# Ledger of designs, part 114: peptides against a protein of PDB entry 3PUK

Target 1, 227 residues: chain A of PDB entry 3PUK
Amino acid sequence: ERGLKSVVWRKIKTAVFDDCRKEGEWKIMLLDEFTTKLLSSCCKMTDLLEEGITVIENIYKNREPVRQMKALYFISPTPKSVDCFLRDFGSKSEKKYKAAYIYFTDFCPDSLFNKIKASCSKSIRRCKEINISFIPQESQVYTLDVPDAFYYCYSPDPSNASRKEVVMEAMAEQIVTVCATLDENPGVRYKSKPLDNASKLAQLVEKKLEDYYKIDEKGLIKGKTQS

## One batch from the design tools (peptide; made by RFdiffusion4, then SolubleMPNN)

Design b2_p14_4_s4 (from b2_p14_4, 9 letters changed)
Fold by OpenDDE base, seed 4:
Structure b2_p14_4_s4 (fold): chain B 227 residues (1-227), chain A 14 residues (1-14)
Amino acid sequence: as target 1 above (227 residues)
Amino acid sequence: KYARRKEIDKLYSY
């Protein structure tokens, strides 16, 4: 069995690097916190070099312009990452790079997308959502990048109920990206006691899986796979 | 997600 790391790498290679590859062209790659972790989990710098990446830059850091080079933004669809991108291309006179290829790890909210469209559309040569919002750890194990997930999920404080829902939604979305990456539509199983967290999460995952496969690339609902 | 992806690709394909 091919490990989850290799599957994720192959997905990124196909969805990102192959998608924007141009023979003889090198790109600067911009990463955020999540994508740094993601790539670190499934590839080496040598792999990125083979894919035409000359240097990796942190999107959050101040960077010197390299106006002759195109930039590959592999980032999460967060306000922080998007704002950093906008700073790079927001003004015609202050473009840091020649052009941008943007690959979001997940669904980019309309508000952020519209902001990008309004200000930087001319600088963008490609924009795609690749739907990989998890970190592969082992062959069949992944981790979620949801801040304070454990705290809110297991907090007995009613004041955290709203935040718990947000966290569970984020977790469910990331789980669905795992399934999508693996081309699976599993039956979800859970342990109900002592808290209903597992049940709630399971329901969210199931719902999101259904929604995902209803509008997948084939336009068909994928049947349940063996769990 | 797929429908949106196609729309984005249409808008930003070069």
Scores: peptide ipSAE 0.030, ipTM 0.625, DockQ to the pose 0.618
Fold by OpenDDE base, seed 3:
Structure b2_p14_4_s4 (fold): chain B 227 residues (1-227), chain A 14 residues (1-14)
Amino acid sequence: as target 1 above (227 residues)
Amino acid sequence: KYARRKEIDKLYSY
């Protein structure tokens, strides 16, 4: 059995690198905070070199233009990362790179997608959602990237109720990406807490799993793989 | 998600 890290790497290799591969072509890869952690968890720089990446850059930092090279953006679908991309390609006269391949780690909201499409569609050669929104730690262990999750989930302040719901939705979505990556549709188990957060999260995960497998690549409904 | 990905691929296919 392949560990979670190897499965994640295989998915990235197939969905990202193989998808945009051209023989003899080198690309600059742009990463955000999440994808930096993600790649660091499942590959080495030598692996990226083998996939035709000459250098990796932080999308949030000011960078010198390399107009003769194409850029591979492997980023989260956040306003911050998208805004940084738009700065690179938003001006016709000041494009930092020759062209862009964009791979989002998760579903990109229509508002952000439309903003990209309207401003710099001609510069984009590929735009895909690869559905990996977690960090593999061990063979069967992963962590979620949801800012302030602990604070909102356990806040006694009723004014944070809406924020708590947003956090719960984000966590549920990331858990589903783990299941999708492993090709699993598990039964969800939890321990009840005073605030019943675990029960709510479980319900959200189950609902999202159902929705995911109804419209997966095979168009088939996958049955439960665990009790 | 899958249907959306297909749409995006169509838009940026050359």
Scores: peptide ipSAE 0.028, ipTM 0.609, DockQ to the pose 0.562
Fold by OpenDDE base, seed 2:
Structure b2_p14_4_s4 (fold): chain B 227 residues (1-227), chain A 14 residues (1-14)
Amino acid sequence: as target 1 above (227 residues)
Amino acid sequence: KYARRKEIDKLYSY
């Protein structure tokens, strides 16, 4: 049985590396905090070398220009990561790399996408959303990357209600990316606790799954799976 | 969601 790690790696390999692969071409790969964790969970540096990545760089750090090389940005659709990308390509004279391939781990908000489009369209050879927003731990286990999730979900303070909803929404979205990666539309199961967090999360996941599988790439509706 | 992806691919596929 292929573990979740192998499935995630295969998905990244197909959706990212194969998508931008050119024979004999090496790329610099730019990662953010999440994608660093993601790749670390499912591959080794040797695997990335085999995919034509010569160097991995942190997008948040100051980097020296390598103008002769193309860059692969595998990043989260956050203002911080997008701003770092824009700094790399925002000025014609200060382009850090030859061109960019951008792969977002999730849906990029229109505001950020439009900002990229307006500023750097000529430098971008590919832009894709791959929908992997979780960290695989083992064959059937993954972790969510939602800052302060524990604090807000279990806060008794009513003032945190709005933040709790945001966190729950983010968690639900990440769970849906697991299902999408596995090509599954499961029935959601949960254990009730004193707080209705599990029920709320389950409802959000179900709703998002319905939206996601309303149509597939072939225009087909995917039914519920047995998982 | 899929419609937007296709649009992005169309716009940025070289």
Scores: peptide ipSAE 0.028, ipTM 0.616, DockQ to the pose 0.559; fails the geometry check
Fold by OpenDDE base, seed 5:
Structure b2_p14_4_s4 (fold): chain B 227 residues (1-227), chain A 14 residues (1-14)
Amino acid sequence: as target 1 above (227 residues)
Amino acid sequence: KYARRKEIDKLYSY
């Protein structure tokens, strides 16, 4: 059985690198905080070189223009990452790269997408969502990137209820991306004690799984897999 | 999500 790391790498290779690969072409890859962690968890620099990546740059840092090279943006669909991208291509005279391939780790909100479209559409060769919003740790272990999840999920303060809901929603979405990556529709198991958080999260995951597979490109609802 | 993905692909396939 191939570990989760290998599955994630294979998914990235297929969805990102194979999608934008051109023979003899090298690209600069731009990463944000999440995708840096993601790639670090499932590949080596040598793997990226094999995929035609010459250098990796942090999207948040000031970078020198390399106008002759195309850039591969593998980033989260956040305002911060998108804004950094827009700065790279916002001015004709200030374009840092020849063109851009954008791959989002998750669904890009319409607001961000429209902002990109309005400002930089001519510079973009590809824009895709690959739905990998988790970090593989082990063969069956992953971590979620949900800020303050621990704090809000275990907060006894009722005033945090709304924030807890947002956090749980985000967690559920990321769990679904794991399932999607593994092509699984599992039964959700949870520990019911001491808090009902696990039950609530399970319900959210189940709902999102249903939604995901109902709208799958195959038009088929995938049955429940053994969990 | 998937319907939108198809649209995005169309927008940048040209």
Scores: peptide ipSAE 0.028, ipTM 0.616, DockQ to the pose 0.515

Design b2_p14_5_s1 (from b2_p14_5, 5 letters changed)
Fold by OpenDDE base, seed 4:
Order: sequence, then C-alpha cells, then structure tokens
Structure b2_p14_5_s1 (fold): chain B 227 residues (1-227), chain A 14 residues (1-14)
Amino acid sequence: as target 1 above (227 residues)
Amino acid sequence: SEIENVKKREEFFE
C-alpha cells in the first residue's frame, strides 16, 4: 500500500500539474501557508521542477512582476490568499504575470469566487477546486489545518460554542477531503469523552461524506469502507 | 468543479 503522502502527491500531480501542463512551458508557482506545508510534506523541489515549475513564490509576499511567465496558483480559498491573487491581477496595467492558473485546495466560497470573477476573470486560464485540505504526516496520518481547533473544541466556555461549531465544520470538511483523496467512504468511529466533541465531529463527517458521494464526480455512491 | 464550469461559461461568452 502506498502511503498517504504518495497518494496526495499523485492527486496533486494529476489534478494540478497535468491539468495545466504545456510542453516546454515553465510556470511560476504561488503558494500560501497551507499549500507550502502540503507540498513540503509530499514532494521535493526537484519534483516540482519536473512538473514545469521554475520557481515557487510565497503569495503573501510582495513580488516583482514576471510578465512573460504564467503563474500557477495553488492556494487555499481564503480571503487572504485570494486578496493576494487579486493584487497580482486586479489591475490590468500592472499584472504580475502573463496569466493565471488557479487551483484551490477546497471549495471556494461564492463570495470569493465572485470577487475574482469581477476583477480578474480575463487573466485566468484555469480555475479548479482539487479538494485537498489536509497535510499528510505519515502513511495513514494527516494533520488538519484548522486554527485554534484544539482550543475551541475543548473549551468549557459556552461563549465559544459558536466558534466551536465553525471549527468542527472545518475539521469535518477536511476529513472528507482525505476520504475523497483516498477514494474511501469510511465508517466513522470515535471514542466518546466527557465532551461530545468526538460524537459531534463524527456526525458532521458522516453528513458531509454522504453529501460528497451524492455529488461526487463519478456520480456514484460508494459503500462504506473499513478505513 | 463548479468554478471550472463557471469559468468555461465565461470563456464561452468572451
């Protein structure tokens, strides 16, 4: 069995690099904090070079224009990352790059998408959601990128209830992306603690899994796996 | 993806 890292890399290779590959063409790749971690976890710079990436840049940093090069944005669908993209292409006279290929790690909210559409649509050659919003750590272990997840989930303060729900939703979504990446529909298992965190998260995951497979690219509902 | 479909639509009208 191939480890999760290799699976993730293969997914990225297929969904991102193969999708926008042009023979003999090099691209600048823009990464945010999450995708930097993601790629670092499953590939080397040499691998990226083989995929036609000449250089990787941090999207959050001010960058000099390279107007002759196309840019591959592999970023999370966050306001911060999107805003940085918009700064690169928002002005017709001051585009940082020749064109953009955008691959979001997860579903891009309509608000963000509409913002992009309104200002940068003509600069975008490709825009996809690839549904990888987790970091592979080990062969069967991944890390969720949900800030303050631990704090809010285990906070006894009822004032954090709303935030806790948001965090759990985000966690559940990322777990579903793992399942999607692995092409699995697992039976959800959890160990109950004094707090209902595990149960709540399990319910969210189950619900989201159901929704995912109903609207899956294959249009097929898969049975539960033993994962 | 939904975004891809929207983009294709836009490209069609351009």
Scores: peptide ipSAE 0.022, ipTM 0.620, DockQ to the pose 0.194
Fold by OpenDDE base, seed 2:
Formats: sequence, structure tokens, C-alpha cells
Structure b2_p14_5_s1 (fold): chain B 227 residues (1-227), chain A 14 residues (1-14)
Amino acid sequence: as target 1 above (227 residues)
Amino acid sequence: SEIENVKKREEFFE
């Protein structure tokens, strides 16, 4: 059984690196907080070198221009990461890199996408959304990256109900990306006691899985798998 | 659909 780390790496390799790879071309790769953790969990620097990445940079840090090189942005579709990208390409005279390849770890909201399109579309050679929004830990274990998930899910304060729903939605989205990565439609098992959080999450996951496979152009309606 | 939107976006930058 191939570990989840291997599956995730293979997906990144095919969806990101193979997609923008040109023979003999080296790129600078820009990462945010999530994608740093993601890549660290499933690959080594030597693996990235083999994929044509010469340098990894943090998108949040001030960086010196390398105008002769193209940049590979592997980032989350967040306002912070997008704003950092826009700063790199916002002005014609101050472009940090020759061109950009953008790969989002999840669906990029229309507001952010439109902002990118309006400001620096000419600098973008590729823009793709990939569905990897989780951190693989073990062969069958992954970690969700949802800020304050613990606090909101277990908060007794009714005022946090809306926040709890947002967190649950985000968790469900990330779980669906795992299923998509593994090409599985699993049956969801959970323990609901003492709180109903697990039940709510399960329902959200099931709904999102149904939506995902209905829309999948491959028309492959897969039965529930036990994994 | 969301998938259609993704494809449309990809085509835009190709």
C-alpha cells in the first residue's frame, strides 16, 4: 500500500511540476505557510531539485528580484498569499521574476482570481487549481490545516456557532481533497459522543463528495470504498 | 460547475 505521502507527492509532481516543466529550465518556487508544510511532509530538497526547482523562497518575505528566472507559485488561495504575489508582479518595472506559474492548493475565490486577472494577467503563464489542502502524516493519516479549529469546534459559547460552521466547512473541504487525491469515495465513520461535531462533519463530507463526483467529467460514479 | 470554472480559468492563462 502506497503511503499517503507518496500519493500526495505523485499528485504534486504530475499536477504542478510536470505541468510547467521545460527541459533545461530552472525555476524559483514560492511557498506560503501551508505549502511549506505540505512539501516538507512529502518530499526532500533533492526531490525538488530533480523537478527543476533551484531555490525555494517564502512568499511572505521580502525577496531580491531574479528577473531572468520564472517563478513557480505553489500557494494557498488566501488574500495574504495573493497579495504577496501581486506585489511581485504589480508594476511592470518592478517585476521580481520573468513570469509566473501559479498553482493554488484549492479553489481560488472569484474575488481573488479577478484581482489577479485585472492586475498581472500578462505575467502569468499558467494558473491551475489543484485539490491538495491537507498534510500527510502517515500512510493513512493526514492533518487538516484549519486555524483555530479546536477552539471553535469545542467552544461552549453560542456566539461562536457561525465560526464553528465555517471551520467545519473548511475541514470538510480538506477531507474531500484527500478523497480526490486518492480517487476514493469512502464511507464516513465517526464517533459522535459527546458532541455532534463528528456527525455534522460527516454530513458535510458526504455532501461534498457527492457534488465532487457528480461534476467529475470522467463520469466515474464510484461506489463507497472502505478505507 | 466548479470544475468548469477551473478549466475556464486554466484556458484563460494558456
Scores: peptide ipSAE 0.026, ipTM 0.620, DockQ to the pose 0.540; fails the geometry check
Fold by OpenDDE base, seed 5:
Structure b2_p14_5_s1 (fold): chain B 227 residues (1-227), chain A 14 residues (1-14)
Amino acid sequence: as target 1 above (227 residues)
Amino acid sequence: SEIENVKKREEFFE
């Protein structure tokens, strides 16, 4: 059985590093908060060196230009990360790197994508979504990155109902990305008490899984497996 | 998606 960490690493290797690999070429890799945690969870710096990454930089920090190097942006599709990217390439005279390869951990909203396209399209060699929005902890344990998830899910305030729904949708989406990464369609198990949050989340996951596999490139709907 | 459209044009950026 392949541990979740190894599966995630393999996915990143295939979807990101193999995708932009050029023989003899080194890249600077830019990470945000999420992808820093993600890579830290499933690889070592030595692994990244083997993939042609010479230096890892925090996208949020003010960095000195390395104009002769191409940059690999492995980032979440958030306004903050995108804005940092845009700052790196927004001005021709102030380009920090030679070119950019962008790999988003999740679906990039059209608004953000259009902003990138309008400002920095000429600097971008690749822009891809890889759908890894979770942190592997153990062989079958992962954490989700959904802001304020705990607060809204367990809030007794009815006024937070709409926000709770949004959070649950986001959580469900991330769980589906795990399943997609693992190439599995698991049967969802949950504890219904004391709150119905788990049941609701399970239903959302099941729905999203169904939608995902219906539109899968293979056209094959996988049966539910034991989870 | 627009990203997919860009993917189809990725050869243009290389």
Scores: peptide ipSAE 0.024, ipTM 0.623, DockQ to the pose 0.276; fails the geometry check
Fold by OpenDDE base, seed 1:
Structure b2_p14_5_s1 (fold): chain B 227 residues (1-227), chain A 14 residues (1-14)
Amino acid sequence: as target 1 above (227 residues)
Amino acid sequence: SEIENVKKREEFFE
């Protein structure tokens, strides 16, 4: 299959499922709001079954313990999702599952990571950060998941300037994760609008791309590609 | 720095 959906699925398969795969072992997978949408956009339940997932559960819901099974947490690095994880493993005597594999969709802040490390480290078999913070729609279309992006980016109110910058930073980060997923270092292009939002966002993306490829896993600087 | 941090975290839970 051609397109962004296939690329995203391939990345998830290699970075998450292949990383924790054990022959003959089934896992329960825990998802949050974002990862539910993400997986729904690029795979089917049959695909997940093939990857050794028997049941998908919402991390925010109250769940019955399945102490004999390991759990795969594919979640966003948010306080809400992390708190739900901590509830599952915070008590030594009342763990929900046998062990945990955690894969974050983005960089997990040190504050959250340290909280996990301090309370649940013995229950965790794997903890990785992957850079997938977007939802693929079509072959060349993706959706960013930035709360209130529309409101702040198009607000004429100067009092929202600081919030607007935070939103633009988050959007830029997600765009860079798309580039990383596609293994591309594109030239950034934008359409001019009445507001200079597009120009500002473009500058943020360019800066983040430079930083990313400067310190990539291979330690190599990639040249710009034609996008 | 971010990639290095990820590697360190991965090693911690291995």
Scores: peptide ipSAE 0.025, ipTM 0.613, DockQ to the pose 0.557

Design b2_p14_5_s2 (from b2_p14_5, 6 letters changed)
Fold by OpenDDE base, seed 2:
Parts: C-alpha cells; structure tokens; sequence
Structure b2_p14_5_s2 (fold): chain B 227 residues (1-227), chain A 14 residues (1-14)
C-alpha cells in the first residue's frame, strides 16, 4: 500500500544517508519546508536515528551552534534555503557546525551554486544534487509541492500567465523526479477539458523526460512504460 | 568527488 513511500525512502537512504555515512558519526540534519514534508511522508524519527541523525533542525530557524558536529543539509535549491546555509557557514569564526554535507532535492541553479562555492567551499565535504521533489502519499500516488499551483493554473486573469507557466514548469520537474526515482519513462495520460492546462503539462513532462533519459548516467533510453 | 552535479561530477571542493 505504500510502495512509493518505500521507494522514496530507499532513494533518500542510498543517495543521501549512505553517501555521507561514517561509522560512529552522528550528524545534525537541516531541513527546509519541503524536505520536512518529504521525510515526514516516508520515514519516522527512528529511521533517521538509524541513519546517524541525532537531531533534525529547521534551517529557517535560529539555531545554536553545535560546532563539534557535522551537519547534513537536505534542502531545496531555493534562495531562502541557500541563504540560511550561507549564514551558518559564512563567517569563519562563527560557523554553526563543523562541516556541511549538502544534498539538494533538485538541480541547483548556477547562481545559487556559485554563491555557495564563493562563500563556503572550505566547509563543504559533499555537495550532491538528487532528484526527489515530490511527496509520496500512497503506493502509486504523490503530491506536488508547488505553491499556489491551483490558483495560477486556473486563474482567468491574463496577468497571471507568466506565473502559470512557471508553475507548470515546476510541476513538470517534480513529475520527472518521480519517474527518475522509479526508473521509468511512462506514457502520460490526462484529461484536457475544460482547460488546456493538462495538455500543456503533459507536453512539458514528455519533453523533460526525454531530456532526462538522454543525459542519464546509465546512458540508457527506456521505452514508454505504464505507471 | 565532493561535488556531484547533474549530470556532471565536479571536483571543485577537492
């Protein structure tokens, strides 16, 4: 009943926790709004303890330094989350943690990545872009985390056209991460009436899927699957 | 490598 949750957890375990795991070492994990929801949907605190996480903290909140411990940042590649990270390590004399492992839930824009390189390179032990930007709900159901998606996609106001496109793009990206996580290239099915939003989204998803598999690390292009 | 970008791996922090 929770197959997708298990898949997502396994993906996170492999891509994040196993990647930075050191025997006998505990880390503080920093989460943002999205990754809090993500982990809450697919694991328990006991699971995180087993992966060497002693405490989870909200990256947006003021936090006391724990200078003897390394920090695991599992965050979205957003200006807000990145800025919070930079504040933790921006000052050499006032670093909140011993070092940082950064795992982004999606591609980090070069502008943000360059800020990190310029300011905190010495503090970073690992920086990895993973591909998980959705919330699993059921075995084959997930929820997209796109703010105001409903409002903008269904707004009749022409002034929202640009925002609608941005929202559609974000949704398409998240859908592709589901496919990447499941290692599938599904056909897209949708209902287009009464609005054309579904058709537009489908086209975006198909295009992004094609791009993803063309540049896939395994170098394998998969045919259409049913999922 | 310390940095793993999609799809490339960077060694900037090494």
Amino acid sequence: as target 1 above (227 residues)
Amino acid sequence: SKIERRPEVEKFFE
Scores: peptide ipSAE 0.160, ipTM 0.700, DockQ to the pose 0.219
Fold by OpenDDE base, seed 4:
Structure b2_p14_5_s2 (fold): chain B 227 residues (1-227), chain A 14 residues (1-14)
Amino acid sequence: as target 1 above (227 residues)
Amino acid sequence: SKIERRPEVEKFFE
């Protein structure tokens, strides 16, 4: 299948489930708001069971310890999600699970990473940054998970300028993750009226695409493809 | 390896 949902699922399967797979072992999977939506968009619970996930838990919720089981954290690199993880493993005497596999959907900021390193490193069996920060909706359509993106991007209030920039950055990053997932480097086209949002976003996307392909797993810059 | 960060922000627990 060539649909975006299928592509995303295949990537998750390869990057996450295959990466931490152990024969006969079941894991508890912890999801946050974004990854819940992500997985819901491209798989069913039965698919997760086949990948060795016994149950799915919301990372934001208080959970009873299951100390004999390892946990697979598939989460966004946000302070909220990371803090929840830290609560699970921050205390040596009160670890929620036997060990943790952490898969971030995007770059984890150094501040968060260092915080994890300082407090929970011994509990972590695997920590991997993957590149899936979008939600597939249709075969070739995706949505971005950026709160209030529309509001800030199209706000005429100058006081929102800084937030707008942050939102634009996040959007650009997520677009790049789509390109990375599809292994394409699109030529960016845009038309902006009346605001210059499309132009700014295009610039950010192009920059990030360039950066990505410079440092991708292949170590090669790909030529622009038709989007 | 235990840690696999993307190159531009590569950090290690080690």
Scores: peptide ipSAE 0.184, ipTM 0.704, DockQ to the pose 0.196
Fold by OpenDDE base, seed 1:
Structure b2_p14_5_s2 (fold): chain B 227 residues (1-227), chain A 14 residues (1-14)
Amino acid sequence: as target 1 above (227 residues)
Amino acid sequence: SKIERRPEVEKFFE
């Protein structure tokens, strides 16, 4: 299949499932709100079964211990998701699962990472940061997961200017993750809107793209491509 | 390695 959905699935398969795969081993997979939407957009339950996932659980819900099975946490690096993880493994005597593989959809801030490391490092078999912070919709269409983006970006209230800037920063970051996933360095284009938000966002994206490709995995600077 | 961080993305959170 062609399109953004297949590319995203391929990336998840390589970065997450292939990374922790063991022959004959089944895992419980824990998802949060974002990763539930992400996987639902690019795969089916049958695909997950083929990758060794026996059941999917919501990390926010109370779950019964399955101490004989390992757990795969595919979650966003948020305080809420991390706190739920810590509740599963924070106590030495009451671990919910045998061990944990944790994959973050983005960089995990040092504050959260250090908290995990200090409390349950012995329970973690793998901790990896990946770069997928968007939801694929169609071959060339995706949605961003930025809370209250609509409200702040289109608010005429000048008191929301600082919050609008934070939202735009988050949006720009997620757009860059799309480019990274597609292995493209595009020129940024936008339509003019009543509010000059599009221009501001474009500038942020361009800046972040330059920073990303300056220090990519290969340490090479990629030329601009058309997207 | 057990832990794999992404330096290329880390700078965006600083």
Scores: peptide ipSAE 0.208, ipTM 0.682, DockQ to the pose 0.124; fails the geometry check
Fold by OpenDDE base, seed 5:
Structure b2_p14_5_s2 (fold): chain B 227 residues (1-227), chain A 14 residues (1-14)
Amino acid sequence: as target 1 above (227 residues)
Amino acid sequence: SKIERRPEVEKFFE
């Protein structure tokens, strides 16, 4: 059995570290809140050192320039993280690092992507979207990073219906990223609850799984498996 | 390629 943590680490290693690896080169890695938790869940600092990371920095904090080193940004595609990146490279005279490799944990919205392109394109050596938007907890357990998910999903207030839908879509997307990471297309199962949240989420997951595998490199939808 | 967006690879920063 492959532990989810090991699978996630392997995915990060291949998609991120192997992708930007250069012999003899060390990088500073910038993490946001989510990726800090993600890496903490599936690797140790020694592992990162082996991958050519000398220092880990919090993207949200003010940092001193290290202009001779390239930076690896492993971040979520959020306005906050992107804005922090832009602050690092937005000004030619104030570039904090030599160059940037950017790896997003999920699809980067076009608005954010275009903003990066317009302001920092010359500083970027690589920009890649990967599919890791979950935190592995145990061998087959993971948590989702969806703000206020519990509050909105279980709110009896009808005024939160639209927000609940957005949250559920985000949750469904992250569940699909788990499936993508594991290279699985599981049959969706859920518990019956007083609310229809589980059913709705299941439907969203199934839809998004279908969409994902339709555009997958294999060009085909995998058969459903038991999960 | 310099830029890899899912599912396509593009060259936006070259």
Scores: peptide ipSAE 0.187, ipTM 0.705, DockQ to the pose 0.193; fails the geometry check

